Peptides against a protein of PDB entry 5TDY. Designs and how they scored, part 30

Target 1, 88 residues: chain A of PDB entry 5TDY
Amino acid sequence: EKKIDGRRKAAVLLVALGPEKAAQVMKHLDEETVEQLVVEIANIGRVTPEEKKQVLEEFLSLAKAKEMISEGGIEYAKKVLEKAFGPE

## One batch from the design tools (peptide; made by RFdiffusion4, then SolubleMPNN)

Design b2_p16_2_s3 (from b2_p16_2, 7 letters changed)
Fold by OpenDDE base, seed 2:
Structure b2_p16_2_s3 (fold): chain B 88 residues (1-88), chain A 16 residues (1-16)
Amino acid sequence: as target 1 above (88 residues)
Amino acid sequence: MEFFEKVVDAILEAEK
């Protein structure tokens, strides 16, 4: 697997969530973090299938571990992101 | 917290 910069991973994920949700997420971040995200999103360009896969897997892993999200919640998250990214 | 984890945490908080 190729290593992906953390800022790049975050940008990929926020773009996948859509502008409305991304805006709500950024309300929970400090100014410096938001500024870095805006730069990365502005220069995101093309996102490869491998990047999408790695970002999704790491997101789900972290979310499940930190918030004890139910299996149903994880499946919902997968469906949302898969729908946003499209079939791979 | 590393950058990506920080953003994931914010995503989770935004869903509450």
Scores: peptide ipSAE 0.680, ipTM 0.930, DockQ to the pose 0.595
Fold by OpenDDE base, seed 1:
Structure b2_p16_2_s3 (fold): chain B 88 residues (1-88), chain A 16 residues (1-16)
Amino acid sequence: as target 1 above (88 residues)
Amino acid sequence: MEFFEKVVDAILEAEK
């Protein structure tokens, strides 16, 4: 497993969510974090299947650990993210 | 909090 910078992981996830959702997410972040994310998103380049897999797995793991979404919600989130990460 | 975890928290809050 190749190590991915935390800022890059966040950028990959936000791009997958789309501009509308990404904008809503950024409203919950401090200005410094937003500035860092904007830079990473602007320079995201190509995202490999391996990166997508790692980001998705860590997202689901953290979400479940915090019990912020139900098991059904996790399944839904997985489907949405997998579709977003897929080829367009 | 780690950077990525901070963003995940924001994502989950935005879902509410």
Scores: peptide ipSAE 0.675, ipTM 0.928, DockQ to the pose 0.570
Fold by OpenDDE base, seed 5:
Structure b2_p16_2_s3 (fold): chain B 88 residues (1-88), chain A 16 residues (1-16)
Amino acid sequence: as target 1 above (88 residues)
Amino acid sequence: MEFFEKVVDAILEAEK
């Protein structure tokens, strides 16, 4: 497994969520974090299948660990993200 | 928190 920079992982995930959701997410972040995200999103380029897989898996792992959403909500999020990234 | 975890927390908060 190739290590991905945290800022790139975040950019990949936000792009997958779409512009409306990404905007809402950034409202919950500090200005410096938002600035870094904007730069990474602007330079995201191509996202490999491996990157998509790693980002999704780490997202789900962290989400479950935080216990901030129901199990059903996590499963729904997984389905949405998989659809957003595209079937491969 | 590291950068990615911080963003994940924001995503979860935004979903509420």
Scores: peptide ipSAE 0.675, ipTM 0.928, DockQ to the pose 0.586
Fold by OpenDDE base, seed 3:
Structure b2_p16_2_s3 (fold): chain B 88 residues (1-88), chain A 16 residues (1-16)
Amino acid sequence: as target 1 above (88 residues)
Amino acid sequence: MEFFEKVVDAILEAEK
């Protein structure tokens, strides 16, 4: 697997969530992070299926590691993200 | 905290 920049991964994920959800997420981030994120989103270009897969896997891994969501919540998150990314 | 990790935290928080 190819290494993906952390900022790129974040941009891919937020774009997949859609503008409304992405905006709500940014309200929970510091100003500097938001500024960096906006730049990456603006320059996201094409997102490959491999990138989408890697981003989803790391998202679920981090969420699980931090115990911020239940296992059921992870399953729900996975379904939502898979739907957001769409089939490719 | 790593950049992507920070964003993941925000996503989970926003979902509440």
Scores: peptide ipSAE 0.675, ipTM 0.928, DockQ to the pose 0.595

Design b2_p16_2_s4 (from b2_p16_2, 6 letters changed)
Fold by OpenDDE base, seed 1:
Structure b2_p16_2_s4 (fold): chain B 88 residues (1-88), chain A 16 residues (1-16)
Amino acid sequence: as target 1 above (88 residues)
Amino acid sequence: MEFFEKVVDAILKAEQ
């Protein structure tokens, strides 16, 4: 497993969510974090299947750990993110 | 929180 920078992981996830959702997410972040994310998103380039897999797995793990979504919600989130990460 | 965890927290809050 290749190590991915935390800022890059976040950028990959936000791009997958789309601009509308990404904007809503950034409203919950401090200015410094937002500035860092904008830079990473602007320079995201190509995202590999391996990166997508790692980001999704860690997202689901953290989401479940925080118990902010039900098991069914996690399954739904997985499907949505997988579709977003898929080819367009 | 670590950077990525901080963003995940924000994502979950935005969905509520």
Scores: peptide ipSAE 0.667, ipTM 0.925, DockQ to the pose 0.584
Fold by OpenDDE base, seed 5:
Structure b2_p16_2_s4 (fold): chain B 88 residues (1-88), chain A 16 residues (1-16)
Amino acid sequence: as target 1 above (88 residues)
Amino acid sequence: MEFFEKVVDAILKAEQ
C-alpha cells in the first residue's frame, strides 16, 4: 500500500527483534549502514499497524527469495515476529 | 542490494 522508506522498514524490524538480536544483526552490516540504522531507530516514533504488516510481509518475501530458511522456518519466523511487534 | 534487503540478509545470517 503506502510506500515506506527502506531505512525505516529496517528500523521497524530491528526494534521488533529486540536489542540483543539487533546487536547481532548489526555485526553483519557495514559501518555506514549501521550509522543509518541507528539514526532511524532513534527517530522511529510510533509505528502504525500498516507499517508493521508491510515490513513483515516484505521480510518474509525476501527471506523466501534468498532461500536461506526452510518453509517451516519462515512460518515460525512470522509467528515470532508478530508476537515481537506486540499486541495493539 | 538495496538498504532493506541488506538488513534482511544480515538478519537471516545472524539467526543461523
Scores: peptide ipSAE 0.669, ipTM 0.926, DockQ to the pose 0.566
Fold by OpenDDE base, seed 2:
Structure b2_p16_2_s4 (fold): chain B 88 residues (1-88), chain A 16 residues (1-16)
Amino acid sequence: as target 1 above (88 residues)
Amino acid sequence: MEFFEKVVDAILKAEQ
């Protein structure tokens, strides 16, 4: 698997969530982080299926590890993100 | 936290 920069991964995920949700997420981040994300999002360009897969998998892994959402919540999140990214 | 983890944490918090 190809390694992806953390800022790139974050940008891919936020774009997939859509502008409304992305804006809400930004409210929970410090100014410096937001500035970095804005730059990455502005220059995101094309997102490959490989990137989408890796970002989704790492997101789900981290979400489970933090136990911030139930197992059912993880499955829901997976479906939402898969739909947002589109068929691959 | 590394950058991506920080953003994931924010995403999860935003959903609560």
Scores: peptide ipSAE 0.673, ipTM 0.927, DockQ to the pose 0.640
Fold by OpenDDE base, seed 3:
Parts: sequence; structure tokens; C-alpha cells
Structure b2_p16_2_s4 (fold): chain B 88 residues (1-88), chain A 16 residues (1-16)
Amino acid sequence: as target 1 above (88 residues)
Amino acid sequence: MEFFEKVVDAILKAEQ
């Protein structure tokens, strides 16, 4: 697997969530992070299936590690993200 | 926190 820049991964994930959800997420981030994120989203270009897979896997891994969601919650999140990352 | 981790944290908070 090819390594993806952290900012790129974040942009891929937020775009998949859609504009409305992405906006709500940004309210929970510091100004500097938001500015960087906006730049990456603006220049996201094409997202490959491999990138989507890697981003989803790392998202689930981090969410689990932080114990912010139950195992059931992770399963739900996975389903939602898989749907969001549809065939685009 | 690493950049992506910060965003993941925000996503989880926004969902709650």
C-alpha cells in the first residue's frame, strides 16, 4: 500500500461525508486545522479505491483506539462510510 | 495529535 499524507486522508474522509456533515465536523477543529483542511479538499482531485480503503481502515482503527465508540458503533460507522464512499 | 487523528476526533464528536 502506498502511504497517504495525513491531510489528504482527512480531506478524502470529509468529502465522503458530504458538505453538511463536513461543515459540522469543522466546528470541532481549531482554525489552523480547518484552513489546512479546506486547502486539501479544494485540491483533492480524483480519489482512488485504494485511498478510500486505506482512509476507512485508519478511521476505524483510530476510533477504536480512542474508545470513543463501541464495537457496534464502529460497525455502523463502517457501513455509513462505505455507503458514502460509493462508486463515485 | 497527528492531523488525521484530530479530524477523526472531530468527526466522532460531531456525530454525538
Scores: peptide ipSAE 0.665, ipTM 0.925, DockQ to the pose 0.588

Design b2_p16_3_s1
Fold by OpenDDE base, seed 2:
Structure b2_p16_3_s1 (fold): chain B 88 residues (1-88), chain A 16 residues (1-16)
Amino acid sequence: as target 1 above (88 residues)
Amino acid sequence: DEAFREQARELLELLK
């Protein structure tokens, strides 16, 4: 598999969630993170089906590994995104 | 792909 930048992963995830849900999630993030995500979303360009699938599967895998799926809702999405922007 | 980019555009619009 090809390596994908964490910031791009987050952008792809948010776009995949749909505009309304993604907006709700982003309103719970700090201003700096939102600004970074806006840049990534604005420059998302072409996302291949493979890339989209990889991103979603990685986030689901990470969520399961951290036992975070049961949290659900906005808090769940927030934590997943924080992982994307966390330590490399 | 086009639908995906459209969702991105709509998201950006909502964030304004």
Scores: peptide ipSAE 0.507, ipTM 0.909, DockQ to the pose 0.740
Fold by OpenDDE base, seed 1:
Structure b2_p16_3_s1 (fold): chain B 88 residues (1-88), chain A 16 residues (1-16)
Amino acid sequence: as target 1 above (88 residues)
Amino acid sequence: DEAFREQARELLELLK
């Protein structure tokens, strides 16, 4: 399995959420984080189906482990991003 | 995936 850094994982997740929802989430994050994410999204390049699946499954696993699936919307997304994008 | 890259572009536009 290929190793994916947290920043790229976050970018893949946001793009997968779709532009409207992802933008809604990002606009609730601090400016520095947004700037970093923008760079990653702008340079996302090619994401294979395998990489996308790997990222989404990882986020889902984290959500289940913390029983966050009962939460929804922006707060859920923010917490997921904090875990994946956080400190490298 | 072209559709995926397009979503990324659209997202960036919304953030501007």
Scores: peptide ipSAE 0.476, ipTM 0.900, DockQ to the pose 0.726
Fold by OpenDDE base, seed 3:
Structure b2_p16_3_s1 (fold): chain B 88 residues (1-88), chain A 16 residues (1-16)
Amino acid sequence: as target 1 above (88 residues)
Amino acid sequence: DEAFREQARELLELLK
C-alpha cells in the first residue's frame, strides 16, 4: 500500500490514541517536537480508511511482536515519534 | 471521518 510519511503517521496514531493518551505522550516531549506534532495534527484533514487501517495494523503487529498488547499503545507511540522526529 | 477529526480537535484543545 501507499507509504505514509512518518510525520503524518505520527499524527494519525496520536489522534487514534485519543486525547488523554496522546497528551500523556506529548507532554513528555520537548517543546519543538510537540509544536511539530501539533502542526501535523492540525493539518491532518481527512484520514482515509486505508491510512487509519495501516497505522493501526502496524501498531497491532508491533504490539504482538513485542508483547506490548496490554500497554495501550503508549510504547508504540514513542517508537513512532522517535522514527519521525528523532535524529536523522 | 468526523469523529476522528473531533478527536484531533479535542487533543489540540488539551495541548493549549
Scores: peptide ipSAE 0.478, ipTM 0.898, DockQ to the pose 0.707
Fold by OpenDDE base, seed 4:
Structure b2_p16_3_s1 (fold): chain B 88 residues (1-88), chain A 16 residues (1-16)
Amino acid sequence: as target 1 above (88 residues)
Amino acid sequence: DEAFREQARELLELLK
């Protein structure tokens, strides 16, 4: 597996969630983080199936490790993002 | 994937 930048991982996840849900998640983040994500999303370009798979598997793993899967919906996505999109 | 790029575009529009 190729290493993927954390910011790009977050962007891929958000886009995968769909615009409505992703926007709701982002509106719960601080302004600076949102600005950073906007840049990443705007420049997401082409995302390979392999990259998508890698990102989703990683976030799923994080969700299981933190026992967050049962939360579902926007809150789930928010927490997963907050855990993953942070300091490297 | 065009569908994916389109979702990205739509998301950006919602964030304006």
Scores: peptide ipSAE 0.476, ipTM 0.898, DockQ to the pose 0.715

Design b2_p16_3_s2
Fold by OpenDDE base, seed 1:
Structure b2_p16_3_s2 (fold): chain B 88 residues (1-88), chain A 16 residues (1-16)
Amino acid sequence: as target 1 above (88 residues)
Amino acid sequence: DKEFQEQAQKLLELLK
């Protein structure tokens, strides 16, 4: 398993969501965070399916471990990410 | 990764 930088993880996650969903999320973030994410996304290059899968699995694992959302919310998050994790 | 955890938390809160 290849290690991924935290900043890149965020970029990979947003790119995996697609431009429309990513933009919607970023509209709710602070200006400094948005600027940082834009830089990372701009320099993301190619994202492999393996890398996307790794990041998404970590994201869902964090959600479950911290119980940050309801069971329904977790299921919703899974569906959103699964829909986004389609063929290039 | 603390930074990613913080970003993930923010994202999860938006999904509520």
Scores: peptide ipSAE 0.111, ipTM 0.672, DockQ to the pose 0.037
Fold by OpenDDE base, seed 4:
Structure b2_p16_3_s2 (fold): chain B 88 residues (1-88), chain A 16 residues (1-16)
Amino acid sequence: as target 1 above (88 residues)
Amino acid sequence: DKEFQEQAQKLLELLK
């Protein structure tokens, strides 16, 4: 797997979530963080299917491994990411 | 990547 910059991972994830969900996330973040993320999104350029898959899988892996959210929440996140990933 | 992990944690909390 190609190493992906952490800042880029965040941008890829937010874009993958789609505008509505991304907005829901970003409205709960501090202004400085939002500005940083907006810059990364603006500079995202081309996202390959492999890159998107890698980021989404890492996100889900973190969710499951750390039990950061309930099982229902993890499943919800999975559904969101799967819809965002879409067919390739 | 610690930065991504921290951001992911915040995102996960928002997606629960």
Scores: peptide ipSAE 0.124, ipTM 0.689, DockQ to the pose 0.038
Fold by OpenDDE base, seed 5:
Structure b2_p16_3_s2 (fold): chain B 88 residues (1-88), chain A 16 residues (1-16)
Amino acid sequence: as target 1 above (88 residues)
Amino acid sequence: DKEFQEQAQKLLELLK
């Protein structure tokens, strides 16, 4: 299992969502975070199936652990993204 | 990994 930093994980997630859903998520984020995400997405390069699987699996695990799946998906994504870009 | 795919799809649907 290759280590992926939080910023890249966030970018991978947004790309996986597609443009429409990614936009729905980002409209709930602050301007600075959006700018950071845009930069990360611009530099994302190629996302391997293994990497995508790893990212989604991790986020699903986190969602289950916090029982956040019952919450709105957008709210969950918002929290994940903000945490990914938070202080390390 | 069919189970993963199903879970991932559910997550993506939640994020709409």
Scores: peptide ipSAE 0.061, ipTM 0.617, DockQ to the pose 0.051
Fold by OpenDDE base, seed 2:
Structure b2_p16_3_s2 (fold): chain B 88 residues (1-88), chain A 16 residues (1-16)
Amino acid sequence: as target 1 above (88 residues)
Amino acid sequence: DKEFQEQAQKLLELLK
């Protein structure tokens, strides 16, 4: 599989959530992170079905490994995004 | 592919 940049992964995830849910998630992030995410989303270009599949699977796997799924909703999404957007 | 769809749906449901 092709390696995907972590920042791009976060953008793909947010786009997959849709604008309403993505906005709700970002309300719980710090302003600097939000600004960076907006830039990534603006420059996301084309997202292939394969790329979307890869991103969602990776995030789900990470969530399972850290048992974060039970946290639910916004808190889960926040942690997932922070994992992707953290220091490389 | 079917497994992915189930996982994706589960993730989306958790984020509602």
Scores: peptide ipSAE 0.068, ipTM 0.640, DockQ to the pose 0.047

Design b2_p16_3_s3
Fold by OpenDDE base, seed 2:
Structure b2_p16_3_s3 (fold): chain B 88 residues (1-88), chain A 16 residues (1-16)
Amino acid sequence: as target 1 above (88 residues)
Amino acid sequence: DKEFQEQARKLLELLK
């Protein structure tokens, strides 16, 4: 599989959530991270079904590995996004 | 593939 940049993965996830829910998630992130995510979303371009699938699989894998899926949605999303967007 | 779709749905539902 083709490697996807972590920043792009975060953008794909947020777009998948939709603008309203994405905004709700971002309210729980620090200002600097939000600014960076906005830039990534603005430059996301085309997202193929294959790319979306790959991204969601990775996030699901992370959720299972860390047993985080049982946490509240917003808190979980914050942690997953930080993992994807942080240093690679 | 069906399992993935269901898992993805659950994840997205949790996040919403």
Scores: peptide ipSAE 0.036, ipTM 0.555, DockQ to the pose 0.046
Fold by OpenDDE base, seed 3:
Structure b2_p16_3_s3 (fold): chain B 88 residues (1-88), chain A 16 residues (1-16)
Amino acid sequence: as target 1 above (88 residues)
Amino acid sequence: DKEFQEQARKLLELLK
């Protein structure tokens, strides 16, 4: 397992969501954050299946550990993201 | 990292 910096993790997640969903997320973020994410997305290069898996697992782990949303909400988010990431 | 955590939280909120 390779370490992924936080900025790249966000870019990987957004790219996996696709342009429409990524835009939906980014329009709710502050301007500075959006600008940072755009830079990371522009420089993302190739994303491996391992990176996608790592990012998704960390995302879900954080959500569960910090109880960011209800269990039902986490499961829904999981389904949406798994669909977006695609089978690999 | 804290930045990714906050971004993830916002993403999760949007998915609700």
Scores: peptide ipSAE 0.135, ipTM 0.684, DockQ to the pose 0.037
Fold by OpenDDE base, seed 5:
Structure b2_p16_3_s3 (fold): chain B 88 residues (1-88), chain A 16 residues (1-16)
Amino acid sequence: as target 1 above (88 residues)
Amino acid sequence: DKEFQEQARKLLELLK
């Protein structure tokens, strides 16, 4: 399994989420982060099936683990995005 | 988000 950069992972996830869910996630992020995400998405290029599968498997696993938490999947997505684009 | 979980599941199925 190839390691995926956090920024790349975030872009792949957002695209996979689709416009509606991606927007829902980004509503919880600051303007600067959103701008960075737009750039990453613009440069995402082609997403391989392997990348998409890896990202979604990771996300789905964590989302299910947080099933008792409201919007657990969304919370994970936010964490991924903040880890990739937020302050170090 | 159960809706997205289902979407993700479907996507994963397509990638198998």
Scores: peptide ipSAE 0.068, ipTM 0.621, DockQ to the pose 0.042
Fold by OpenDDE base, seed 1:
Structure b2_p16_3_s3 (fold): chain B 88 residues (1-88), chain A 16 residues (1-16)
Amino acid sequence: as target 1 above (88 residues)
Amino acid sequence: DKEFQEQARKLLELLK
């Protein structure tokens, strides 16, 4: 397992969603966050399946640890992200 | 990574 730079994680997650879905998410974020993400995405280069898997797992782990959503919601979120994989 | 945590929180709010 390779360590992923913190600044890269969100970009990896968004790119995994694909450009159209990522854009929809970013439309709901504040301007400063969008600017930061755009920079990271612009410099992301290639994202491996391993990186996508690591970032997704951390994302879901955070959601569970903070009890941010119900168990069913976590499963839903997982499915949404999984279905987004492939456009790359 | 507090930055990623915050971004993840925002994303989760959009997905639910």
Scores: peptide ipSAE 0.137, ipTM 0.694, DockQ to the pose 0.037

Design b2_p16_3_s4
Fold by OpenDDE base, seed 3:
Structure b2_p16_3_s4 (fold): chain B 88 residues (1-88), chain A 16 residues (1-16)
Amino acid sequence: as target 1 above (88 residues)
Amino acid sequence: EEEFREQARKLLELLK
């Protein structure tokens, strides 16, 4: 129920994607964004199952709403991250 | 969730 910061959402998502896939995504982002994400990931601390579920469901919902669910790989992930840092 | 934090650590390692 708690509102999650967009930057934290992005960090949770990236970690959830797994290190290899997340790294591929981040290496295609601008350096400034990567630095911000690294800070968030480094300070992610404890993530509850509920928080993880909330984050993943939000991004899945956004993907469906924008008909991006058929997109895959790095491009899709980049778009998802853009939403995380966009206006809530 | 230690496993989740471990995944975060591994990710950070790959970004070095």
Scores: peptide ipSAE 0.459, ipTM 0.893, DockQ to the pose 0.703; fails the geometry check
Fold by OpenDDE base, seed 1:
Structure b2_p16_3_s4 (fold): chain B 88 residues (1-88), chain A 16 residues (1-16)
Amino acid sequence: as target 1 above (88 residues)
Amino acid sequence: EEEFREQARKLLELLK
């Protein structure tokens, strides 16, 4: 499917985690990153099921590649976001 | 689609 930029991916992931879990993750990130993510989330607009699936599958793949699935929790989410969000 | 945007809104609300 069509390519999605890292910032968009991060926003989609966070929303997919649910508001409470996503908020916990974001509260552990630096202020500048949070500000950028807030902008992306605020402008998330339409997210198709296909886009959501694509994003989640990519993050799952990254987690498997780094053997981070077993880590779980907020630290896992932070690591995934650190890789996906930011300069490409 | 609407549910996803609503979750985004709720998240933003929690971050305020």
Scores: peptide ipSAE 0.418, ipTM 0.880, DockQ to the pose 0.784
Fold by OpenDDE base, seed 5:
Structure b2_p16_3_s4 (fold): chain B 88 residues (1-88), chain A 16 residues (1-16)
Amino acid sequence: as target 1 above (88 residues)
Amino acid sequence: EEEFREQARKLLELLK
């Protein structure tokens, strides 16, 4: 229901992926984007279950639409982030 | 929620 800022969605997704997987994704992004994401992650604060669910569902839907879901989740997460974080 | 923030902290740590 509530519209979530793209940058926050990206931060929530990355944290949800777990530190190791998220780090792998971020290390493949440009430095400027990483810096922006680091700020968002550092200030993630409290994430409600509803917000987390919304974010994950949105990203899963995007990943499915592009038929790029992989076992590791690294590649599709990277691509989804680029598409979701960029156009904002 | 606290675990979520801890995950964020761990992620930031890995990015150092």
Scores: peptide ipSAE 0.455, ipTM 0.891, DockQ to the pose 0.759; fails the geometry check
Fold by OpenDDE base, seed 4:
Structure b2_p16_3_s4 (fold): chain B 88 residues (1-88), chain A 16 residues (1-16)
Amino acid sequence: as target 1 above (88 residues)
Amino acid sequence: EEEFREQARKLLELLK
């Protein structure tokens, strides 16, 4: 429905994964990307249930399309993020 | 809502 910035989507996903898992994912990304994500996470503010649902559904759909679904694994998160969050 | 912000804070803390 409402367009959400790709960077914000990534931030919402990472926060949703939980701090430890998200941190592990981010530590496998390039430094510049991490810096960008940190800014988005730091400014995440309020995330509505609708926004969260939309973001998670989009990432889940991407994961399914690539047949990369895993049981909350770090590699799963990395791949989903990689496909959904790219250079602008 | 506040939980999300708290999770974000914890994540940022871990990244330091």
Scores: peptide ipSAE 0.418, ipTM 0.878, DockQ to the pose 0.714

Design b2_p16_4_s1
Fold by OpenDDE base, seed 2:
Structure b2_p16_4_s1 (fold): chain B 88 residues (1-88), chain A 16 residues (1-16)
Amino acid sequence: as target 1 above (88 residues)
Amino acid sequence: TRKEAEEVLKKIEALR
């Protein structure tokens, strides 16, 4: 796995959410943070499928660890598969 | 089966 810059991760996440959801998220942030994120988004360039996947998985893992979302989802499902049938 | 479950996971991933 390639290491992704933290600022870029935020931009990738917001782009992955789409403009409507990203805007809703940013409504909860201060103006300075929003401006910083907009700059990162503007300079994101191309996002590869692998990069998007990596960022989303990391985010979901962190969100679960902080109990921001219920346990389960794709990450948990992958763990279940691995335990049931062995690693891919 | 493993194959069926993997396909479901792929579909879920495609929605993200």
Scores: peptide ipSAE 0.031, ipTM 0.434, DockQ to the pose 0.024
Fold by OpenDDE base, seed 1:
Structure b2_p16_4_s1 (fold): chain B 88 residues (1-88), chain A 16 residues (1-16)
Amino acid sequence: as target 1 above (88 residues)
Amino acid sequence: TRKEAEEVLKKIEALR
């Protein structure tokens, strides 16, 4: 797996959320952080499906670990598959 | 069954 820069990960996540949800997230951030993120988003270029998948998986993993979201979704499903049939 | 399940997951991932 290619290592993704942390700044790029944030931009990828926000782009993946779409403009409406990204805007809602950014409303909770300070002005300086918003400006930095906007620059990152503007310069993100193309996001590959692989990058998007990696970033979303990392986010979901962290969110679940912090109990920010309920257990479920793709990561849970992957764990189910791993438990049932072994790793991919 | 494993293959079918993986295909379903891929389809779900494509929706994200």
Scores: peptide ipSAE 0.027, ipTM 0.442, DockQ to the pose 0.023
Fold by OpenDDE base, seed 5:
Structure b2_p16_4_s1 (fold): chain B 88 residues (1-88), chain A 16 residues (1-16)
Amino acid sequence: as target 1 above (88 residues)
Amino acid sequence: TRKEAEEVLKKIEALR
């Protein structure tokens, strides 16, 4: 796994969420933080599939650790599908 | 079926 800068991780996550969902997150942040994140997003360049996957998996792990999400969810569902029917 | 399950997952992914 490549080490990803923390600020870049945040940008990758927000881009992955899309503008509407990202906005719903950012509306709960202070103005200064929002501006910082916008700058990071503006300078994100290209996001590789591997980088996106790594960031999302890290986020899911953290969210589960904080009991924000259940053990199930889409990632679990994808694993079930892969185990049941093989990879796409 | 896998096809049906994939369609459901696609809808869920759209909510992320």
Scores: peptide ipSAE 0.028, ipTM 0.402, DockQ to the pose 0.027
Fold by OpenDDE base, seed 4:
Structure b2_p16_4_s1 (fold): chain B 88 residues (1-88), chain A 16 residues (1-16)
Amino acid sequence: as target 1 above (88 residues)
Amino acid sequence: TRKEAEEVLKKIEALR
């Protein structure tokens, strides 16, 4: 696996969420953080399917490891995966 | 939903 820096991971994830969901997430962040993320998104370039898969899998793994996943979170994650890769 | 967004937010922060 190619190592992806954390900032890029965040950008990839936000792009994967789509603009509406990404915006909803970013509304919970302070202005400085939003600007940082916007810069990362603006400079994201191309995201390969492999990179997207890696980021999403890592995202889910981290969420599970930190016991952050609720039922709603799992379903949301599934929706993100579905939007990213289509239905399983 | 807001709840989903908040959870995603936490997860995004975890990726940093």
Scores: peptide ipSAE 0.025, ipTM 0.466, DockQ to the pose 0.037

